# Ledger of designs, part 184: peptides against a protein of PDB entry 7Q4I

Target 1, 281 residues: chain A of PDB entry 7Q4I
Amino acid sequence: HENSTIAERLYSEVRVLCWIMTNPSNHQKKARHVKRTWGKRCNKLIFMSSAKDDELDAVALPVGEGRNNLWGKTKEAYKYIYEHHINDADWFLKADDDTYTIVENMRYMLYPYSPETPVYFGCKFKPYVKQGYMSGGAGYVLSREAVRRFVVEALPNPKLCKSDNSGAEDVEIGKCLQNVNVLAGDSRDSNGRGRFFPFVPEHHLIPSHTDKKFWYWQYIFYKTDEGLDCCSDNAISFHYVSPNQMYVLDYLIYHLRPYGIINTPDALPNKLAVGELMPEI

## One batch from the design tools (peptide; made by RFdiffusion4, then SolubleMPNN)

Design b2_p25_4_s2 (from b2_p25_4, 9 letters changed)
Fold by OpenDDE base, seed 2:
Structure b2_p25_4_s2 (fold): chain B 281 residues (1-281), chain A 25 residues (1-25)
Amino acid sequence: as target 1 above (281 residues)
Amino acid sequence: MINVRYGMLLFSKTAEAPPVPEEYP
């Protein structure tokens, strides 16, 4: 017997729209596997593409394909969300078509925050943006107010937000959000462990898996450890997850149970006022 | 094994921001 009562409550109280960055060549290869796995746990799921796909529920954005257009696609995706879907959710997750997300753990992290707080969360990196920016591959989540500020205040102003479609998607949105006073939140748990990951679980969980000179250790905003202490028990996302690994993760997280072990969830934290953040750890 | 790590790690460097030239004022 499973008790989902708290997860069902959070599904209703912490509404998440997930938009998936994809392209027409990935609709069948990647995106449909997101729809069949973790994407079904979003309150709303939209695939942002350059071509319509009625089987996928993909939106054709007015952008070209390729890496040089990812920033253009992100701008048009958030415009589309603001115009059609701003009231359909409280929080707006960007993920890639090879990102895996535990949406319940994201709702738990977001629960204390007001969606009217100008904040966003993800894997925070320290270069290029003073407050940091969130890694594009790990996925990042904006509050409703952060989406409003991005679309209404930042995007129309070339001094606040890059007008062309070129550049690094995650850095460019990070600059735009900083310029409209959207805060780069701390996504770590109460033990200081990360929740959003720009790699597969194996790369974070295995000690000495990466050289200490690896760019990630230079980019990560918060100090992080290797091994089991790398990662929250309430981890939210992993990147470079293959379609097959999505089904494995769905099985391991939602179906596989150690018999006789009952996990009791921690108590929900107190809700914060509008504009308040959790204290830094 | 090392080469597959470098491949995924190289893909992450190329998926993340090309170094924004320091010349943004």
Scores: peptide ipSAE 0.016, ipTM 0.593, DockQ to the pose 0.045
Fold by OpenDDE base, seed 1:
Structure b2_p25_4_s2 (fold): chain B 281 residues (1-281), chain A 25 residues (1-25)
Amino acid sequence: as target 1 above (281 residues)
Amino acid sequence: MINVRYGMLLFSKTAEAPPVPEEYP
């Protein structure tokens, strides 16, 4: 028998709305596999598209398709969430339709934080934004207050937030959030290991002769190692996960068990006050 | 060996972030 008591507690205390960035061509190819795997562990799951899909529960946002519209789609997605869903959760995850997320590990990371703290988490990158920004592919999670500040304070002001739909989605939201004093949190575990990953597990876990000129090493905000020390035992997300790999990961993480090994979860940390962060490592 | 990580670079949305034009003060 699995003991889910702590996971059930965190499901109730750390409510997560997951919104999935998708498009009509990916509803059947990718997005439905998110809905059938990790997306079922969100408190609420919404697919953000340019077309409605009643089988998927996809929302038609007033945006065009293509990479040049991703920033436009992110702005309209957060407006839609603020208008219809701001009270349905405490935390608001953006993910792609090829991101895989261990939602329980995200709840564990978020547990000490107040949703009224203006903070967001993800794979932090250092260029373009002074405090850093979160990688769009790894997925990123905003507090309720961060969503409020983004939609109410940043988006209406062209000096704080880019009004056009052009630019890198993750950079542009990172600039907007910085301009309204939303903090770019540290998502690393107590050992300094990352939790949000912009690539598949294989690319982080397997030491490779990576060129030190590889952009990722220039972009990563915190120093990270390759191999098993790359990644927290409580890792949250991976990107470029194929539909078939989502079902494999669901089996490996939630069903496959080594007989005779019982893991006891670490104690939950103390809750922080509003505006408090965990110490930097 | 095609460095599989370089192959993923081509698909990374973050890698397509043009250098932010100098127009940001």
Scores: peptide ipSAE 0.017, ipTM 0.600, DockQ to the pose 0.042; fails the geometry check
Fold by OpenDDE base, seed 5:
Structure b2_p25_4_s2 (fold): chain B 281 residues (1-281), chain A 25 residues (1-25)
Amino acid sequence: as target 1 above (281 residues)
Amino acid sequence: MINVRYGMLLFSKTAEAPPVPEEYP
């Protein structure tokens, strides 16, 4: 028997709209597997594409395809969300069609925060943006106020936000958000362990003789270790997850249980005031 | 037709840094 009472409470109190970055060539190959796995645990799930797909719930954004259009697609996705869906959720997750997300763990991290706090969370990187920015592949989540500031204050102003569609989407949104005083939050757990991961679990969990020259060590904002201490027991996301691995992760996380081990959830933290963040770790 | 089931793409830790926007010096 499973007891989901606290997860059901968080599903109602911490409403998450998930938007998935995809393209028409990936609707059947990748995006439909997000819809069949972790995406069903979002309060709302939307696929952001260049073509409509009513079976997928894909939206045709007024953008071209290709890597040079990802920033354009991110801008149009958040404009679409603001116009049609800003009241449908409290938090707005961007993920790729090969990102896997444990939405319950994201709700647990977000629970203390007000959606009226101008904040966003993800895997924080240190280059290009003074406060840092969130890795696009790991997925990142904006508060409702962060989406409002992005769409209403940043996007219309070429001095605050890049007007063209070129550039790294995660860096560009990170600059726009900083310029409207949206805070780059700390997503680490109380033990200082990460929750959003720009790679598959194996790359973080297996200590490798990684060259210290590997770009990730130059990009990561917070110190992180490899092995079991890399990752929170409440980890939220992994990137480069294949369609088959989404079903494996769904089985391992939601179905496979060690007999006789009962996990009791920690007590929920106190709710923060509007504009308040968790203490630094 | 070898159905290349995308396993865990262990992105080789040699995956190039995410492309720095050409506009960042």
Scores: peptide ipSAE 0.031, ipTM 0.644, DockQ to the pose 0.055; fails the geometry check
Fold by OpenDDE base, seed 3:
Structure b2_p25_4_s2 (fold): chain B 281 residues (1-281), chain A 25 residues (1-25)
Amino acid sequence: as target 1 above (281 residues)
Amino acid sequence: MINVRYGMLLFSKTAEAPPVPEEYP
């Protein structure tokens, strides 16, 4: 019998609404596989689309399709969440329909933080935003207060938040959040290892002869290593995960066990006060 | 502004995953 007692406690104490960025052409091809794998471990799961799909639980947002509308879709998704779901969770994850997320590891990272702290987490990038911004592909999670500030304070003000629907979605939300004093948190573990990844596990775990000219090394906010030291044992997300790879990851993480190896979870950290962050490592 | 997504889409030929059978639990 698996002992899920700590995971069940965190499921109740650290409530996560996951919203999935998708489109009508990906409902059956990609989004359905999120629903059948890691998305079932969210407290609430919503698919944000341009068309309603009652089988998927997809919402039709008032936005056009295509890459140039991703920022528009993100704005309308957070408006919809604020209007209908702001009390249904404490934390609000954006993911793509090709992002895989270990929700239990995200709850563990979020446990010490107050949902009333204006903070968000993800794979932090350095360019364009002074405090950094979170990679759109790796997924990013906002506190309830961060969602409130984004929707109520930032979105209505064209000086704080871009009013048009064009631009890099992750950069534009990062600018808006900085302008309303939402903090770009550190998602690294106690060993300084990353938890949110903008690529598949293979691209992080296998030391590639990637030229030091690869854009990622210029974009990453914190220094990261390659190989097994790249990634926290409590890693949260990977991007560019195919539908088949989602089922493989679900099997490897939740079903496959090495017989006779028992992992003892680390003790939960102390809870922080409202507005407090974990110290930088 | 080169959208970060454009660079890696060139290398990951995500082969269309074969349809997962409806009976997958």
Scores: peptide ipSAE 0.016, ipTM 0.571, DockQ to the pose 0.038

Design b2_p25_4_s3 (from b2_p25_4, 10 letters changed)
Fold by OpenDDE base, seed 2:
Structure b2_p25_4_s3 (fold): chain B 281 residues (1-281), chain A 25 residues (1-25)
Amino acid sequence: as target 1 above (281 residues)
Amino acid sequence: MIDVRYGLLLFSKTQEAPPVPEEFP
């Protein structure tokens, strides 16, 4: 028998709205598999598209499709969330339709933080933005206050936030958030291990899978190692996860159990004051 | 489409490659 009491508590106390970046061609191919796997563990799940899909719960945003419209889609997605859903959650996760997320591990990371703290978390990259920005593919999570500042303070001001729809969406939101004093949080665990990953588990867990010249090592904000020490035991996300791999991960994480091994969860940390962050490791 | 970020042929990526520094091929 599984004891989910702490996870149930965190589901109630750390409410997460997940919005999924998708397009009409991916509704059935990818997004549906998010809805059938990890997306069901969000407090609210919305698919952000250019076409409505009532089976998927997809929203038609007033944007075109293609890479050059991702920043436009991100802006419209957060506007839609702010208008319709800002009180439905405490935290607002962006993920792709090929991102896999362990929502319980995200709630554990977020638990000490106030949703009124202007902060966001993800896989922090160092280029282009002074405080860093969060990788779009790994997914990133904004506090309610971060969403408010983004939509109300940043988006209406072309000096604070790019008005056109072009550019790398993760960099552009990172610039906008920095310009309204939303802090780029540290998502690492107490051992300094990452929680948000812009690749599949295999690419992080297998030593020497990537060349040392691989761009990721130049982009990562915090120094990290390869192999088993790459990743927190409470890892939150992986990117480039195929639909089939989502079901495999869902089975491995939530169903497969080694008999006779009981994991006792760590105690919840103390809650932080509004505006307070965990110390950097 | 080749995702320049990963050097991988990724057919259905919605994301733009972060601007690879000119130092990366």
Scores: peptide ipSAE 0.018, ipTM 0.591, DockQ to the pose 0.047
Fold by OpenDDE base, seed 4:
Structure b2_p25_4_s3 (fold): chain B 281 residues (1-281), chain A 25 residues (1-25)
Amino acid sequence: as target 1 above (281 residues)
Amino acid sequence: MIDVRYGLLLFSKTQEAPPVPEEFP
């Protein structure tokens, strides 16, 4: 018998709308597999595309396709969410159609925060944005107040938010959010371990020395220890997850159990006041 | 036995850097 009582409580108290960045060529290849795996654990799931798909529940945004239009899609996606869904959730996750998310671990991280706090979380990068920005591939989650500020205060002002649809979508939203005083939160666990990963847990044991020239070490906002202390036991997301790997991860995380090992969840932290953040580690 | 957590860091090396915004050299 699984005791889901705490997960059910968090599902009700920490409501998450997940929107998935996709395109018409990926509806059947990728996005459908998100819907059949981790996306079913969101309180609301929407696919943001350039074409409508009633089987997928995809929205046709008024934007073109291609990497140069991702920022345009992100702006129109959050406009659509604000207009139609701002009260349907407390938190608003962006993910890609090859991101895998453990939504229960995200709810656990978000539980102490007020959705009226102007904050967002993800894999925090240090370049281009003074407070940092969240990596697009790892997925990032905005509070309801952060979405309001982005759509109502930032997007209408070309001095606060880029009007053009060009640029790196994650950097551009990071600039806009900073300009309206939305805080780039710390998503690390109580041990300082990361929860959002712009990468997959694949098998390429290249025993070669950690190339200190690898771009990620220059981009990561918080210093992470190498090896076993890199990653939280309550990890939230992985990127570049193939459709087949999504089903493997769903099986390993939610179905496979070692006999005789019972995991007791940690106690929930106290809720923070509006505008309060957890202390930085 | 290499822990799955160590495996995660090793795979990061095969990925392309995110695009640099035109505004930053």
Scores: peptide ipSAE 0.028, ipTM 0.688, DockQ to the pose 0.098; fails the geometry check
Fold by OpenDDE base, seed 1:
Structure b2_p25_4_s3 (fold): chain B 281 residues (1-281), chain A 25 residues (1-25)
Amino acid sequence: as target 1 above (281 residues)
Amino acid sequence: MIDVRYGLLLFSKTQEAPPVPEEFP
């Protein structure tokens, strides 16, 4: 029998709405597997699409499909959330239909923060946005105040937020959020280890040499030491996770237990005031 | 011995770089 008392407390105190970026061709192939795995651990789960699907609980947004419309879909998704769901949660996660998320680890990271603090978290990238922006594939989470500022202050103003639907979705939301003083938070753990990953947890044979020319090392905002300290024991997300891998991850994380090993959770940190961030590591 | 956690990030090297917005020089 698991002692879930702290996880249950965080489920109630750190309410998360998860919205999944999908399309009609992926409803059955990908999105339904999110709903059957990690998405069931969100306080609210919504699939954002161009077509309604009552079995999936998918919303038809007034946008076209294709890579050039991802920014348009993100804008309409957050408008829909603000209109219908802004009070249903404290935090609003964007994920793709091939992102896997450990929602309990996200609640642990978010616990000290006020949802009235204008902040968002994810895998922070350095280019294009002065404060950085969060990688779209790793998923990113906005506070309730960040959603309000994005929808009410940024989106109506073409000087603050791109009015057309073109561009890199994650860069464009990052620019808009910066322009309304939403802070790009640090999602690293107390050891400086990353929690949001734009990549899969594939344990294939690592070539012993990291190509330093790999784009990721130029994009990552925080320098990670090469090797052992890359990844938190409380990791939150992985990208490019296949439907089959979602069920494997669900089994490994939530069902598989080594007999006689009991993990005691760390103590919860103190809550921060509105507008306060954790100190940079 | 390569830490297993480091391994998780490095295998995704087959992923294309995020699209650079055309408006960036």
Scores: peptide ipSAE 0.030, ipTM 0.687, DockQ to the pose 0.094
Fold by OpenDDE base, seed 5:
Structure b2_p25_4_s3 (fold): chain B 281 residues (1-281), chain A 25 residues (1-25)
Amino acid sequence: as target 1 above (281 residues)
Amino acid sequence: MIDVRYGLLLFSKTQEAPPVPEEFP
């Protein structure tokens, strides 16, 4: 027996549209497994592709396939969301077809924020964008106001947003969002622990001295302590999750329980005013 | 030491650095 009362409240009060970056070759191989696992916990789930798939709920965007078109897909995905779905949710998550997301933990992080605040969250990287940008693989979530500013103010202006479809999609959206004063939020928990992860939860790294030359340490915006405090108990996302690992994670997170341990949720924080952010940690 | 709880999780894939974005035109 589970008490889901707070999760049900947050499902209603913090509405999330999840859009999944995919392609026709991955509809059956990857995207279907998102739909069968964590994607069912979104208020709305849409797969953004180059081909329609009515079984998947995939949208055919007017873009080509390949890495050079990911930015094109991201632009067209947010245009499609703005035109058809801007009122269906308060928050708009981009994820890949190999991203796993704990949507309840994302709702908990987002709860204090107004969807009218121009903000977005994810794994913040420091290069290329002054305020930082959110890693594409970890997934990133825009407020409704952030989507509005992106589509209405940024995309139509070649001086604010790259008009071509080339480039790193996460960097390019990060530049566009900065140019329309959408804030790159802090997704860390109250202990300074990260919530969005651009990598898998694989047990295989014996904590050998991580090579300080590993690019991630140069990219991460917030210094995470190399210690026990790297990752929130309320972690939101992981990237490079295989289809089989999605079902394992669903089992471990939502079904497996240690007998006699009762998790009591923390009290919800106070809601912030429009334009207000949580204080820096 | 990367936290055994989640640090074991983050770094298992030697990923190449994200591509350097093209300059903004």
Scores: peptide ipSAE 0.022, ipTM 0.665, DockQ to the pose 0.105; fails the geometry check

Design b2_p25_4_s4 (from b2_p25_4, 10 letters changed)
Fold by OpenDDE base, seed 3:
Structure b2_p25_4_s4 (fold): chain B 281 residues (1-281), chain A 25 residues (1-25)
Amino acid sequence: as target 1 above (281 residues)
Amino acid sequence: MINVRYGLLLFSKIVEAPPVPEKFP
């Protein structure tokens, strides 16, 4: 018998709404595979599209399709969440239809934080935003208070948040959130290892002879090692995960077990007060 | 033989830097 008691407790105490960035051409090709894999472990799962799909639970947002509309779709997705779902969860994850997420590891990271703390987490990048911003591909998670500030305080004010639908969605939300004092949290584990990854596990775990000129090394906010020390044992997300790789990851993480090896979970940390963050490592 | 063919196709998409906001050179 699997002892799920801690995971069940965290499922109840750290409620996560996952919204998936998708489009009508990807409903059957990608988004359906999120719903059949990691998305089933969210407390609520919503697909944000330009077309309704009742089989997928996809919402038709009032936006066009294509990369130039991703920021528009992100704004309308968070408006929709705030209007219909702000009380259905404590935390609000954005992911792409090719992001894979270990939701239990995200709940473990979020457990000490109050959802009333204005904070968000993800793969922190240093350019364009003074406090940093979270990579769109790795996925990012907002507290309930961060969603409130984004929708109520930032979006209505063109001085705080970009009113047009153009630009990099992750940079633009990062600017808006900074302008309403939503903190760009540290998602690293107690060993300083990353949890949100803008690439597949293979590209982080295998020391690539990637030129030190690779843009990622210029963008990453925290120093990160390559190889086995790159990644937390409690890693949360990976990007560019194909539909077939989602089923492989789902099998490897949740079904495949080495016989006779029992992992004991770490003790839960103490809960922080409202507005408190974990110390930077 | 780890089939080297799948690695090359993923690299071509990863080289797409996150879309830089048009106003930054």
Scores: peptide ipSAE 0.020, ipTM 0.603, DockQ to the pose 0.061
Fold by OpenDDE base, seed 4:
Structure b2_p25_4_s4 (fold): chain B 281 residues (1-281), chain A 25 residues (1-25)
Amino acid sequence: as target 1 above (281 residues)
Amino acid sequence: MINVRYGLLLFSKIVEAPPVPEKFP
């Protein structure tokens, strides 16, 4: 017997809209596998593209394709969400069509926070933005107030937010959010372990003699260890997950059980007031 | 002798460094 009572409670109390960054060439190759796996556990799931796809539930944004247009897509995606869906959720996740997300672990991390707190979470990087910014590939989640500030206060002002569609989308949204006092939260667990990962589990879990010159070690905002201590037992996301690996992860996380091992969930923390954050570790 | 050979090939996918924002002049 599976006891989902706490997960069902969090599904109702911590409503998440997931939007997936995709393109027409990836609708069938990648995005449909998100819809068939982890995307089912979102309260609302929308695919943001340059072409409509009624089978996928994809929105045609008024933007071109290619990496140079990702910032344009991110701006138009959040405008579309604000206009049509701002009340459909409390939290708004961006993910890629090769990001895998454990939505229950994200709801657990978000539970203490008010959606009226101007905050966002993800894999925090330190360059270019003083408070840091969240890695685009690991996915990042905005509160309802963070979306409001981004769309209403930042986007209309070229001094606060880049008006052209060029640049790294994750850096550019990070600059815009900082300029409207949206806080870059700490997504680590109570042991200081990361929850959002810009790579596959194998790259984080296996201690490699990674060249100390590897860019990631210069970009990560918080110190992180390699090996089993790299990653929270409540990890939220991984990037560069192939379509086949999404089904493997769904099986391993939701179906495969070691007989006789029962995990008791930790008690839910107290809710924070509006504008309060968990103490940094 | 732990055969260290298998670890080298997976890192050869250049995880493209996130596009360096153009240096502001």
Scores: peptide ipSAE 0.021, ipTM 0.605, DockQ to the pose 0.054; fails the geometry check
Fold by OpenDDE base, seed 5:
Structure b2_p25_4_s4 (fold): chain B 281 residues (1-281), chain A 25 residues (1-25)
Amino acid sequence: as target 1 above (281 residues)
Amino acid sequence: MINVRYGLLLFSKIVEAPPVPEKFP
């Protein structure tokens, strides 16, 4: 017997629209497995594509396909959300069609924050953007105010936001958001452990003798360790998750239980004022 | 056979540094 009372409360109080970056070649191969697994725990789920798919709930954005169009697709996705869905949620998650997300853990992290606070969260990287930017693959979540500022203040201004569709989408949105005073939040737990991961669990949990030259150590904004202390018990996302691994993660997280171990959830923190952030750890 | 390609392609994508963003003009 599960007690979901707190999760149900957070589902109602911390409404999340999830948009999935996909393409027509991935609708059946990847995106439908997001819809069948973690995407069903979003308050709203939308697939952002170049072709419509009514079975998937995919939107045809006016963009080309390929890596050089990801920034164009991100801009058009947030314009579409602002026009049609800005009031359907409090928080707006971008994820890839190979990102896995524990939406309950994201709601727990977001609970203290006002959706009117200009903030966004994810795996923070330090290069190219002074405050940092959030890794595109780990997924990133904008407040409603962050989406408003992005679409209304940043996108129309070529001095604040890149007008062309080329570039690294996560860096370009990070520049635009900084230019409209959207804060790059800290997503770490109270123990300083990360919640958004740009790789699969195995890469973070298994101490590899990773060469200190590995780009990730130069990109990560906060100090992170490998092994069991890498990851919050309330971890939110992993990237490069195969369709089969999504069903394995769904089973391990939501069905597999060690008999006689009962997890009691921590008390919810106090809500912050508009514009207030949690203190840095 | 299919699973090994995904793992190896994951490692190859993991080893590729994120593309250097074009400088804002």
Scores: peptide ipSAE 0.030, ipTM 0.642, DockQ to the pose 0.053
Fold by OpenDDE base, seed 2:
Structure b2_p25_4_s4 (fold): chain B 281 residues (1-281), chain A 25 residues (1-25)
Amino acid sequence: as target 1 above (281 residues)
Amino acid sequence: MINVRYGLLLFSKIVEAPPVPEKFP
């Protein structure tokens, strides 16, 4: 007997729209597997592309394809969300078509926050943006107020937000959000463990898997340890997850159970007022 | 056989630091 009562409550109280960054060449290869796995646990799931796909529920954004158009696609995706879907959710997740997300763990992290708080969460990086920015591959989640400020206040102003479609997508949105006083939140758990990961679980969990000179250790905003202490028991996302690994993760997280071990969920934290953040750990 | 080439190609893409954002003009 699985007791989903708290997860069902959070599904209703912490509504998440997930938008997936994809392209027409990846609809069948990658995006379809997101729709068949973790994307089912979003309150709303939209695929943002350059071509319409009615089987996928893909939106054709008015952008070209290629790495130099990712920022253009992110701007048009959030405009589309603001125009058509701003009231359909409280929180708005960007993920890639090779990001895997545990949406229940994201709802747990977001539960204390007001969606009217101008905040966003993800894997925080320290370069280029004073408050930091969130890694594009790990996925990042904006509050409803953060989306409003991004689309209404930042995007129309070339001094606040880059008008061109070129640049690093995650850095450019991070600059725009900082310029409209959207806060780069701390996504770590109460033990200081990360929740959003720009790589597969294996790369974070195995000690010395990466050289200490690896760029990630210079980019990460919060110091993290290697090994099992890298990662929250309530981890939210992993990047570079292949379509086959999505089904493996879906099985391991939602189906595979060690007999006789009962996980009691922690108590929900108190709700914060509008504009309040959890204390830094 | 998990194709070791996909792991190595992930490592090569992982080793590339994110492109330095162009300074705003």
Scores: peptide ipSAE 0.032, ipTM 0.655, DockQ to the pose 0.052

